# Ledger of designs, part 235: peptides against a protein of PDB entry 5D63

Target 1, 292 residues: chain A of PDB entry 5D63
Amino acid sequence: SLRRGIYHIENAGVPSAIDLKDGSSSDGTPIVGWQFTPDTINWHQLWLAEPIPNVADTFTLCNLFSGTYMDLYNGSSEAGTAVNGWQGTAFTTNPHQLWTIKKSSDGTSYKIQNYGSKTFVDLVNGDSSDGAKIAGWTGTWDEGNPHQKWYFNRMSVSSAEAQAAIARNPHIHGTYRGYILDGEYLVLPNATFTQIWKDSGLPGSKWREQIYDCDDFAIAMKAAVGKWGADSWKANGFAIFCGVMLGVNKAGDAAHAYNFTLTKDHADIVFFEPQNGGYLNDIGYDSYMAFY

## One batch from the design tools (peptide; made by RFdiffusion4, then SolubleMPNN)

Design b2_p30_6_s4 (from b2_p30_6, 15 letters changed)
Fold by OpenDDE base, seed 4:
Structure b2_p30_6_s4 (fold): chain B 292 residues (1-292), chain A 30 residues (1-30)
Amino acid sequence: as target 1 above (292 residues)
Amino acid sequence: SSEIEALRELIERERARLEAVLGKEIALAK
């Protein structure tokens, strides 16, 4: 079963992703195929899949940028029916916005079936061009048509997954306590994380004993990421991953506050030094406290 | 909504489970 999360949804046949045109929040905004750049934030191409309670394999798909939902126009079962962004809610009963998402016949990709019409999200003609039509189209679960097969590249982690990643890290103090602040986290590419850091003013901030030292840097970074998230995305129900850790060195004679994020595969954490913008697998401290 | 509450409960249950196993994490209420 597909997990709740934020996904980049890529066609199985061509290098095209499901894109909300211009990221517009207007009702009826076309959803189209569009190229994407790996390891970047594809702003209009991120979708929060919210599972519908007690309805097997069925989700709403909220565009992260616009805050609108994938919507089959009039719920029509006609092939070629427009798929658009439309205002909605995560747990709507509107069948135009309910999507059954299950594995395709290849066992790797998914098909996206409208709950009401039973038609499938289709990259029409497998067109790889920017702006290519995405529509509802007749199909079956078992057919191999790549126009209707989609890879769900998960761009977020649950708090549980983050917790597990932290638990695997060797630089955790025996007294460690972590505090989970949110439920689902968009994991940023390092380039984006770094850009937020740059824009925060931290690179120009001067370390000053006690008054603006490691904890201030670390908290400022987290605040910057939080603000960036709030300012960048209209969807709700997720956070941007940026942790704060307090650690002690091996000698026990120095403490430090720093940040951390997750690796690309979401399996591990990487430490981030907000005083210089560096990423480290070993920051020289063992964390005794974290919040994220 | 009740649906949101149900989902939140699932999340909290999972957090509790992991805390029991790992003994390191505490879930904070929002």
Scores: peptide ipSAE 0.029, ipTM 0.374, DockQ to the pose 0.038
Fold by OpenDDE base, seed 3:
Parts: C-alpha cells; structure tokens; sequence
Structure b2_p30_6_s4 (fold): chain B 292 residues (1-292), chain A 30 residues (1-30)
C-alpha cells in the first residue's frame, strides 16, 4: 500500500505531473498537467498523501505549496468533472476529497479513484501540454489506459527511514544517540539546500572562537532551513530535512558540529559543512549525537 | 570545541540510564 508521504505525481504516458495551477490557494483552482524538471523542487507539484484511518488505501492529497486539497468538483461521477484545489483537512469525511490510491495493472504505477464517485483522476486525452485538463473520468482498476495511471515519486522520508540511513553510515560513534524531531521530512536537492545556505548569510559569517564556532554554524543552518520551510509551504504535518550532528575525531581529542542531509535515493546520509558549504562522505568525525 | 566535549560527556552519562528504556534513537515527545 502507498505510504504516508510527499509525492511528485507523474503521468505514466507522458512527461507531465499533477500541478496545482499557479500554486493558488483559492477554492476551485484547477489542477492541471504540467511539465516538470527532474531533481528540482517543482513547487506546485508536491502532494502530501495522508492515509485515512480504517479506510483501506484511501488518502487526502494536500498540495504542499497551497495547503489546499485535491477535490473532485461536487463529487460528480460525470466524465470530465473538474479536479481542483479546495480548502480541507487531512482527515476530512468529505468524499469529494477522499482518494483511493492503489497499484494499477502494470504493478508500478497507481490509479487515483475518488472515494465517492468511483471515477479516476484522468489526464484528459493524455495531453502533455502545460495546463492540460485533469478530470474525473470513468474507468476500472484493471484497464491499461495511461491517462489514468500515475507514478508516485516519493520526495520525503519518515523518521524511521532517516534513522535507517544514519544507522548504515560508517561514521557513527559507539556512543551515538539520535533525537527525532518530526515524523516526515521533505528531502531537498543539494542545489536547493545550498541555496538556502547561501541565502542565510552563513557564507559571509566569520568563525570566532567559542562565540560563533562550529555549533553556531550548524544550528544556524538548521534554523535557516526551518524558516525556509515555514515561509515556502502552506501545508502542515511535515518538516524539511536538515540534521545537526556532534562528532568526535578518530583520535578522540577533537570535536566538531556539522549538518547532514540525505542522498538522492534516500538510502544514505551525506555530511554538510556549514562553514564552507561543502558536501562530504567523510567529514573526519564520528557522530555521537544527532537531531533532525 | 570544549562545549561539544562537555556535551559528549553528558550524553555518555545519560546513555546508560536511557538505554534500558529507550532505543538508540529517541523520539521527541509531542
């Protein structure tokens, strides 16, 4: 079954993603097909899937940018019914905003069925143009129509997945303790992570003994990412991944504070030095504490 | 830094106490 998380939802037939037009939070904003750029944020095309308790394979889909929810207009079962952004809540009982999401017949893509109408989210005519209509349309779970098949590209990790990535890293001290601050994390591309670092002013910050040293840089980076998240996204229920580590060198006579993020495949961590903006697989320290 | 070393020592002291009750990763209470 589909896990709770943030997804980029891509059509199985053409290179088009489910896009909330202009990222608008207005009720009735069209959800449309739109081109996307791999390995970028794709601001209006990220959706938080929240599973509904005790309703099998059923979710709300919250647009990360607008904080509004995927909504089948009037819950109509008519083919061609508009799918829009609309105000809502994660655990709504409104069937217009409840979506059953299960694997398609090909075993890799998903179909998105409205819980009430039993119609499917459809990229009308498989149109690959920007602004192409997405609508509710009649269909079945077993048909192979690519207009109604969607790849769910996971853009987030759970705290458990992050924990697992840390546990696999060889640069962890025997005394290590980790502290989990949130439940679900949007994982940023390095380019975005670096841009936040640049915008924070840290590249121009001066290292000063004790008063502004490694821990200050590392915490400032985490604070910058946190603020960026709060300022960029209207949805709730997730955080932006940016970890802080305290580490000791092999000799045990020096300590350092630094950041870390996840690799593109979410399977490993990579260290980030906030004093120079560098990414490293080995920062020269073994972590005895992390919070993320 | 010296502060980081002090924190390391604190972590080591608390580890023995917490290890029996909590996992290696400690979830923040909400």
Amino acid sequence: as target 1 above (292 residues)
Amino acid sequence: SSEIEALRELIERERARLEAVLGKEIALAK
Scores: peptide ipSAE 0.024, ipTM 0.425, DockQ to the pose 0.059
Fold by OpenDDE base, seed 5:
Structure b2_p30_6_s4 (fold): chain B 292 residues (1-292), chain A 30 residues (1-30)
Amino acid sequence: as target 1 above (292 residues)
Amino acid sequence: SSEIEALRELIERERARLEAVLGKEIALAK
């Protein structure tokens, strides 16, 4: 079954993703097929899937950028019915915004069925052009039509998944205590993470003994990421991943404060030095405390 | 809402399970 999380949703037949046109929050904004760039933030193409309690395999899909929800216009079962962004809530009972998402017959891609109409999200004619129509269309779960098959690429991690990644890292002290601040985290590409670091002013910040040293840099980076998240996305119910660690060296005579994020595959952590913007697999310290 | 509460309960149960297994993390409520 599909897990709660943020997804980039890509067509199985052509290199197009489900895109909210212009990222607009207006009711009735078209959802369309659009090209995407791998390993980047595709701003209008990220969707938070929230599972509906006690309704098997059924979700709302919230656009991260606009904060609006995927909506089948008037819940119509007619082929070609528009799929749009529309105001809503995560646990709505409106069948226009409820989507049953299950594996297709190929076992890799998913199909997205409207709960009420029983029609499927369809990239009309498999059109790979930017702005191509996405609509509700008749279909079946076992049909092999790639117009209705979608790959769900997970762009977020749960706190549990982050916890597991930390637990696997060899640079964790035996006395380690981690503190989980949120439940779901958008994981940024390093390029985006670095850009936030640059824009924060930290590259030009002067290290000063005690008054602005390692802990200040690490906290400033986390604050910058938090602000970037708040300023960039209108959806709620998730955070941007950026951790803070306190570590001690092997000799036990020096401590450091630094950041960390997750690797591309979300299986491991990588350390980030906010004083110079470097990514390291080994920062020279074993963490005895983290919050993220 | 009752739905939100149910989901929160599920999340907390899962956190507790993982804390028991890994023995490293403490969840903070918001």
Scores: peptide ipSAE 0.021, ipTM 0.372, DockQ to the pose 0.037
Fold by OpenDDE base, seed 1:
Structure b2_p30_6_s4 (fold): chain B 292 residues (1-292), chain A 30 residues (1-30)
Amino acid sequence: as target 1 above (292 residues)
Amino acid sequence: SSEIEALRELIERERARLEAVLGKEIALAK
């Protein structure tokens, strides 16, 4: 079953992703096929899937950028019915915005069925062009039509997954205590993470004993990422991953505060030094505390 | 991509085991 999370949704037949056109929050904004760039933030192509309680395999899909929801126009079962962005809520009862998402017959891709109409999200004619129509279309769960098959590339982690990644890291002190601040985290590419760091002013900040030292840098980075998230996305119910750690060196005579993020595969953490913008697999400290 | 997703699923399955071993995480309310 599909987990709650943020997904980049790619067609199984052609290199096209489900895109909210221009990221517009206006009701009726077309959802279309659009090209994407791997390993980047595809701004208009990220969708928060929220599972509906007590309704098996059924979700709302909120566009991360616009904060609007995938909506089958008038809930029509007619083939070719437009799929648009529309205002809504995560736990709506509106069947126009409820989507049953299950594995296709190939066992890798998913199909997206409207709960009410029982039609499927379809990249019309498998058109790979930017702006290609996405519509509700008749179909079945078992057919192999790639126009209705989608890969769900998960772009976020749960707090549990983050916890697991931390637990796998060898640079964790025996006294470690972790504090989870949110439930779901968008994981940024390093390039984006670095850009936030640059824009924060931290590269030009002066280290000063006690008054602006390692903890201030680490907290400032966390704050900068938080602000970036708030300024960049209109959807709610998720955070941007940026951790803070306190660590002690092997000798036990020095401590440091630093940041960390997740690797691309979400299986491991990588340390980030906010004083110089460096990424390290070993920062020279073992973490005894983290919050993220 | 499918390999990465499979790995993510493995992480979820191992969560309980890792948490039991570590036992150090505390969830904060916001």
Scores: peptide ipSAE 0.027, ipTM 0.365, DockQ to the pose 0.030

Design b2_p30_7_s1 (from b2_p30_7, 20 letters changed)
Fold by OpenDDE base, seed 2:
Structure b2_p30_7_s1 (fold): chain B 292 residues (1-292), chain A 30 residues (1-30)
Amino acid sequence: as target 1 above (292 residues)
Amino acid sequence: MKSWKVPESDMDAYAAEFFKKVEEFEKELE
């Protein structure tokens, strides 16, 4: 069963992802196949899947960038019906925007079926070109047609998953207490995380005793990430992952404040030093408090 | 959607509140 989260949705047959053209919020904006770059944000190609209560395996798909929803034009069951971005809500009853998403017969990819029409999201002709048509098309769950099979690459973590990653890290103090601020977090590539750090002005900030020291740097980084998120995405219901930690050294005679993010596989945390922009597996401190 | 701010130790409570909201939503649909 597909869990709530942010996904990059990639065709199983060709290196093409489901893309909202130009990231436009206009009703009727085409959803198309488009190339993507692994380990990057792929701005127009991120979708928040929100499960519909009491409707098995059924979701709305909100484009993270535009805040609009995947919509089957007029809910038509005709093969070739356009799939577009359209205004909507996460828990809509509009069957044009309700998608049943389940594993395909291969057990790794998913098929995306419109709840009303029972047609499937189809990369028409398996066209790998940028701007290729994505449409509703007749099909069955057991068919092997790669035009209708999609990999859901999860780009976010739940608070529980983040907690688990923290819990298995060896640099957590026995007195550790963490505080969860949100429910779902987009995990950024390090390159993006670093760019936010650079744009924040922190690289030019000077450490000053008490008045602007480690805690100020760490909080400033989190604030910068938060602002970046707010300025970059129109969808709601998620946050950008950036944690703050307070830690004590092994000797117990020094404390530090720093940031952390998640590794690419979301299984571990990596520490980030906002004073120099460094990523470290061991920052020299054991965390006794975190919020993220 | 309401923002959640809870300690990690209270995740069960967090989940309970989330499910309560879902139940309320379901009642609005009946």
Scores: peptide ipSAE 0.010, ipTM 0.364, DockQ to the pose 0.026; fails the geometry check
Fold by OpenDDE base, seed 5:
Structure b2_p30_7_s1 (fold): chain B 292 residues (1-292), chain A 30 residues (1-30)
Amino acid sequence: as target 1 above (292 residues)
Amino acid sequence: MKSWKVPESDMDAYAAEFFKKVEEFEKELE
């Protein structure tokens, strides 16, 4: 079954993603097909899928940018019914905002069925143009129509997945203690991570003994990422991934504080030096403590 | 080892453990 997480939802037939038009929080804002750029944030095209307890394979879909939810207009079962953004809550009982999401017959893509109407989210006519209509449409689970088939590209990790990535890294000290701060994390592309670093003012900050040294840089970076998250997204229930580590060198006579994030495939961590903005697979220290 | 956020009633113990490990290690490096 589909896991809780943040997804970029892409049509199986054409290079188009599910987009909340202009990222608007207004009730009734159209959800449309729109082009996307791989390995970027795609601001209006990220959706938090929250599973409904005790209702098999059923979710709400919250637009990360607007904080509004995917909504079938009036819950109508008529083909061509508009799918819009609308105010809601993660665990709503409103069937207009409840979506059963299961694998299609091809075993890779998903279909998105409205819980109440039993119609499916459809890229009308498979139109690849920006602003193409997305609507509820009649269908079946076993039908192969690509207009109703969607790839769910996961853009986030759970705390457990992050922990697993850390556990696989060879630069972890035997005395390591990790402290988890949140449950789900949006993982940023390095370009975005670097831009946050630049905008924080850290590139112009001066290292000063004790009063502003490695731990201050590392914590300032984490604070900058947190602030960026709060200022950028209206949805709740997730964090932006940026870790802090304390490490000791192989000789055991020097310590350092630094950041880390996840690789593109979410399988490994990469170290980030906030004093110079560098990404490293080996920072020269083994971590004995992390919080993220 | 890992630690997760705990109920409010246990937050003091959680915080104490968090910093104790770091302090202990730093003492060993001195």
Scores: peptide ipSAE 0.006, ipTM 0.401, DockQ to the pose 0.042
Fold by OpenDDE base, seed 4:
Structure b2_p30_7_s1 (fold): chain B 292 residues (1-292), chain A 30 residues (1-30)
Amino acid sequence: as target 1 above (292 residues)
Amino acid sequence: MKSWKVPESDMDAYAAEFFKKVEEFEKELE
């Protein structure tokens, strides 16, 4: 079954993603097919899938940017019914905003069925152009029509997944203690992570003994990421991944505070030095504490 | 970079203290 998380939803037939037009929060904003750039944020194309308790394979889909929800207009079962962004809540009972999401017949892609109308989210005519219509359309679970098949590329990790990634890293001290702050984390591309770092002013910050040293840099970075998240996204129920670690060197005679994020495949962590903006697989310290 | 040794006991204590503060913060937001 599909896990709770943030997804980039891509058509199985053409290189088009489900896009909320202009990221607008207005009710009735068209959801359309749009091109995307791999390994970028794709601002208007991220969707938080929230599973509905006790309703099998059924979700709301909240646009991360606008905070509005995927909505089948009037819940109509007619082919060609508009799919729009509309105000809602994560656990709504409105069938216009409830979507049953299950694997398609190919075992890799998903189909998105409106709970009420039983029609499917359809990239009309498989149109790959920007702004192509996405609509509710008649279909079946077993048919192979790529217009109604979607790849759900997970862009977030659960706290458990993050914990697992940390556990696999060889640069963890035997006394390690980790503290989880949130439940679901959007994982940023390094380019975005770096841009936040730049915008924070940290590149121009001067290291000063104790008064503004490694821990200050690391915390400032985390704060910057947190603020960026709050300022950038209208959806709730997730955080932006940016960890802080305290570590000790191999000799045991020096300690350091630094950041870390996750690799693209979310399986590993990579260390980030907020004093110079560098990414490292080995920062020269073993972490004895982390919070993220 | 810190140029001093951090004893394991101190590391654990620091972590525990931080955790307590986080819990307190969350309670205040309720």
Scores: peptide ipSAE 0.007, ipTM 0.427, DockQ to the pose 0.266
Fold by OpenDDE base, seed 3:
Structure b2_p30_7_s1 (fold): chain B 292 residues (1-292), chain A 30 residues (1-30)
Amino acid sequence: as target 1 above (292 residues)
Amino acid sequence: MKSWKVPESDMDAYAAEFFKKVEEFEKELE
C-alpha cells in the first residue's frame, strides 16, 4: 500500500510529471503533463498523499505549492473529463477528490482511480509535450496502458524513517536522545538546502564566543529552513527536514552543535556545518542529542 | 566550541517545559 507522503508523480511511458499549471490556487486550474528535472524541487509537481481512514488504498492528493487538491471535474465518468486543482480538505468525503491508488500490473508503477467515477488518471494520448492534457479515462486495473501508469517518487520521509536513518549512523553517542518535532518531512536537495543557508545570511555571520557560536549557527539554519518552508508552500501537514544535533568529540573534551539532513535515498543522514556550509559524512563528533 | 554535556534528565525536563510554554502560547492565540 502507498504510504502517506509527498510524491513526484511521473508517467511510466514518457518523461512527464503531473503538474498543476502555473501552481495556481484557483479552482479549476488544469493539471497537465510537464517535463521535470531530476533531483530538483519541481515546484508545481509535488503532491501530498493523505490516506483516508477506513477506505482501503484511497487518498487525497494535495498540491504542495498551491494547497489545492486533485479534482475530477463534476466527478464525471466520461472519458476525457478534466482533472483540475480545486479547493478541498485532506479528509474530504467528496468523491471528486478521492483517489484509489494501487500498483499496476507491472508491479512498479501505480494507477490512480477516481473513487466515485472509477475512471483513471490518464495522460491523454501519452503526449509528452508541456501542458498535455491529463484527464479521467476509462480503464481497468490490469491493463498495461502506460498512459494510466505512474511512478510515485517519494520526496519525503516520516519521522520514523528519519529516526531509523539516524540509528544506522555510526556517529551517534551511546547516550543519544532524539526529539521528533513533526510527522512528515520534505527532504531537500543539497543545492536547495545550501541556497537557503546562503539566503539566511549565515555565510556572513561572525562567530563570537558564547553570544553567537556553534549552537546559534545551527538554530539559525533550522529557523531559516522553517521560514523558507512557510513562505514557499501553501499546503499543510508536513515540515521541511532540517535537524539540529549536539555532539561530543572522541576525546570527550569538546562539544559542537551542527545540522543534519538526509541523503538522496533517505537511508542515511549527512551532517551539515552551518558555519561554513559544508556537508560531511563525519563531522568529528558523536551526537548525544538531536531534534528535527 | 563548548566542552559541556547535557544530562539526559536535564534534556527531558527542558523539553517538557518548552512544550508546555508552546501550548500556553497557542491557547492565548485562540
Scores: peptide ipSAE 0.008, ipTM 0.418, DockQ to the pose 0.161

Design b2_p30_7_s2 (from b2_p30_7, 21 letters changed)
Fold by OpenDDE base, seed 2:
Structure b2_p30_7_s2 (fold): chain B 292 residues (1-292), chain A 30 residues (1-30)
Amino acid sequence: as target 1 above (292 residues)
Amino acid sequence: MKSWKVPESKMDEYEAKVLEKIEKFEKELE
């Protein structure tokens, strides 16, 4: 079954993603097909899927940017019914905003069925143009129509997944203790992570013994990412991944504070040096403490 | 390896633990 997380939802037939037009928070904002750029944020095209307790395979879909929810207009079962952004809550009982999401017959893509109407989210006519209509449409679970099949590309990790990525890294000290702050983390592309670093002022910050040294840089980066998250997204219930580590070198005679993020496949961590903006597979230290 | 997931209600306790680790870290750097 689909797990809780942030997804980029791409049509199985054409290179189009489910997009909240202009990222607007207004009720009735059209959800449309729109082109996307791989390995980028795709601001208006990220959706937090929140599973509904005790309702199998059923979710709300919150647009990360607007904080509004995918909504079938009036819950109508008529083919061609508009799908829009609308105000809501993660655990709403409004069937207009409840979506049953299960694997399609191809075993890779998903279909998105409105809980009430039993119609499916459809890229109308498979139109790949920007602004193409997305609507509720009649269908079946076993139908192979790519207009109603969607790839759910997970853009986030759970705390458990992050923990696993850390645990398999060879540069973790035997005494390691991790402190998990949140449950779900949007993982940023390195380019975005670097841009936040640049915008933070850290590139121009001067290292000063104790008063502004490695720990200050690492914490400042964490704070910058946190603020960026708060300023960028209206949805709640997730964090932006940026870790802080304390490590000791192999000789045991030096310690360092640094950051880390996850690799593109979310399977590994990569170390980030906030003093110079570098990404390293080996930063020269083994972490004995992290919080993220 | 140990992982500590901090509930919101335990944030104060978490902060204390973090501070303890920071203090240790600072001593190691001195």
Scores: peptide ipSAE 0.008, ipTM 0.421, DockQ to the pose 0.050
Fold by OpenDDE base, seed 3:
Structure b2_p30_7_s2 (fold): chain B 292 residues (1-292), chain A 30 residues (1-30)
Amino acid sequence: as target 1 above (292 residues)
Amino acid sequence: MKSWKVPESKMDEYEAKVLEKIEKFEKELE
């Protein structure tokens, strides 16, 4: 079963992703096929999948940027019916915005079926051009048509997954306590994380004994990421991953405050030094406390 | 609506502990 999370949804046949055109929040905004760049944010192409309680394999799909939802126009079962962004809620009962998402016959890709019409999200004619039509189309779960098969690349982690990544890191102190602040986290590429750091003013901030030292830098970074998230996305129900750690060195005579994020595969953490913008697998400290 | 955040009843406790650790850490810094 597909887990709750933020996904980049890519066609199985051509290098095209499900894109909300111009990221517009207007009702009726076309959802289209569009090119994408791997390992980037792809702003208009991120979708929060929220599972519907007690309805197996059924979700709403909220565009992260616009805060609107994938919507089959008038819930029509006619082939070629437009799929658009439309205002909605995560746990709606509107069948126009309910999507059953299950594995396709190939066992790797997914098909996206409208709950009401039973038609499938289709990249019409497998068109790889930017702005290509995505529509509801007749189909079956066992068909091999790549126009209706989609890879769901998860771009977020749950708090539990983050906790697990921390737990297996070798630089965690025996007295470690972690505090989870949110449930689902968008994990940023390093380039984006670094850009937020740059824009925060931290690169030009002066280290001052106690009045503005390591803890201030680390907390300022987290605050900057939080603000960036609030300013950048209209969807709710997720956070941007940026952790703060307090650590002690091996000798036990020095303490430090620093940040951390997750690796690309979401399996491990990487440390971030907010005083210089460096990413490190070993920051020289063992964490006894984190919040994220 | 469903919330994945720490329940409000526990939030105060967690916040207090975090603040305590931060304050302690700050006081112990050279």
Scores: peptide ipSAE 0.017, ipTM 0.411, DockQ to the pose 0.041
Fold by OpenDDE base, seed 1:
Structure b2_p30_7_s2 (fold): chain B 292 residues (1-292), chain A 30 residues (1-30)
Amino acid sequence: as target 1 above (292 residues)
Amino acid sequence: MKSWKVPESKMDEYEAKVLEKIEKFEKELE
């Protein structure tokens, strides 16, 4: 079953993603097919899937950028019914905004069925052009029509997944204690992470003994990422991944504070030195504490 | 080298616990 998370949703037939046009928060904003760039943020094309308790395989889909929800206009079962962004809540009972998401017959892609109308999210005519219509359309779960099949590329990790990634890393001290601050984390590309670092002013910050040293740099980076998240996205219920670690060297006579993020495949962590913006697989310290 | 995988059920459990705490915290700050 599909897990709670942030997804980039790509058509199985053509290189088009589900896009909220212009990222607008206005009710009735068209959801359309649009081109995307791999390994980038794709701002208007990220959707938080929130599972509905006690309703199997059913979710709301919140656009991260606008904070609005995928909505089948008037819940109509007519083929060609518009799918739009509309104000809502994560755990709504409005069937216009409830989507049953399950694997298609190919076992890799998903189909997105409106809970009420039982129609499916359809890239009309498989049109790969920017702004192509996405609509509710009649269909069946076993139908092989690629217009109604979607790949869900997960762009986030749960706190548990992050914890597991940390646990797999060899540079964790035996006394390690991790503290989880949020439930779901958007994982940024390194380029974006670095840009936030640059924009934070940290590259120009001066190291000063005790008054502004490693811990200050590391915390400042986390704060910068947090602020970036708050300023960039209107959806709630997720955070931007940026961890802080305290570590001790092998000799046990030096300590350091630093950051970390997740690798592209979300399976491991990579260390980030906020004093110079470097990414390292081995920062020279074993972490005895982290919060993220 | 450490190796640990979280079962999906545990992942859900951890997520639920964290979200519950967050919601409670937000309510307290309201």
Scores: peptide ipSAE 0.006, ipTM 0.346, DockQ to the pose 0.035
Fold by OpenDDE base, seed 5:
Structure b2_p30_7_s2 (fold): chain B 292 residues (1-292), chain A 30 residues (1-30)
Amino acid sequence: as target 1 above (292 residues)
Amino acid sequence: MKSWKVPESKMDEYEAKVLEKIEKFEKELE
């Protein structure tokens, strides 16, 4: 079954993603097919899937940017019914905003069925052009039509997945204690992470003994990422991944504070030095404490 | 290896623990 998380949803037939037009929060904003760039944020194309308790394989889909929800207009079962962004809540009982999401017949892609109408989210005519219509359309679960098949590319990790990635890293001290602050984390591409670092003013910050040293840089980076998240996204129920670590060197006579994020495949962590903006697989310290 | 998921009601306790760790090693921090 599909896990709670943030997804980039791509058509199985053409290089098009489910896009909320202009990222608008207005009720009735069209959801359309749009081109995307791999390994980038794709701002208007991220969706938080929230599973509905006690309703098998059923979710709401919240647009991360607008904070509005995928909505089948009037819940109509007519083929060609508009799919739009509309105000809502994560655990709504409105069947216009409830979507059953299950594997398609190919075992890799998903189909998205409206809970009430039993119609499917359809890229009309498989149109790959920007602004192509996405609508509710008749179909079946076993049909192989790529217009109704979607890849769900996970862009986030749960706290448990982050914890597992840390546990696999060889640069963790035996006395390690981790503190988990949130349940789900959007994982940023390094380019975006670096841009936040640049915009924070940290590249121009001066190291000063104790008054503004390694811990201040690391905390300032986390604060910058937190602010970026709050300023960039209207959806709730997730955080932006940026960790802080305290570590000790192998000799046990020096300590350091630094940041870390997750690798592209979300399986490992990579260390980030906020004093120079460098990414390292080995920062020269073993972490005895982290919070993220 | 220990981990702790911070409940909202224990945020103050979490902050205290973080500060304690930082203060304990501050003289050794680069």
Scores: peptide ipSAE 0.021, ipTM 0.435, DockQ to the pose 0.052

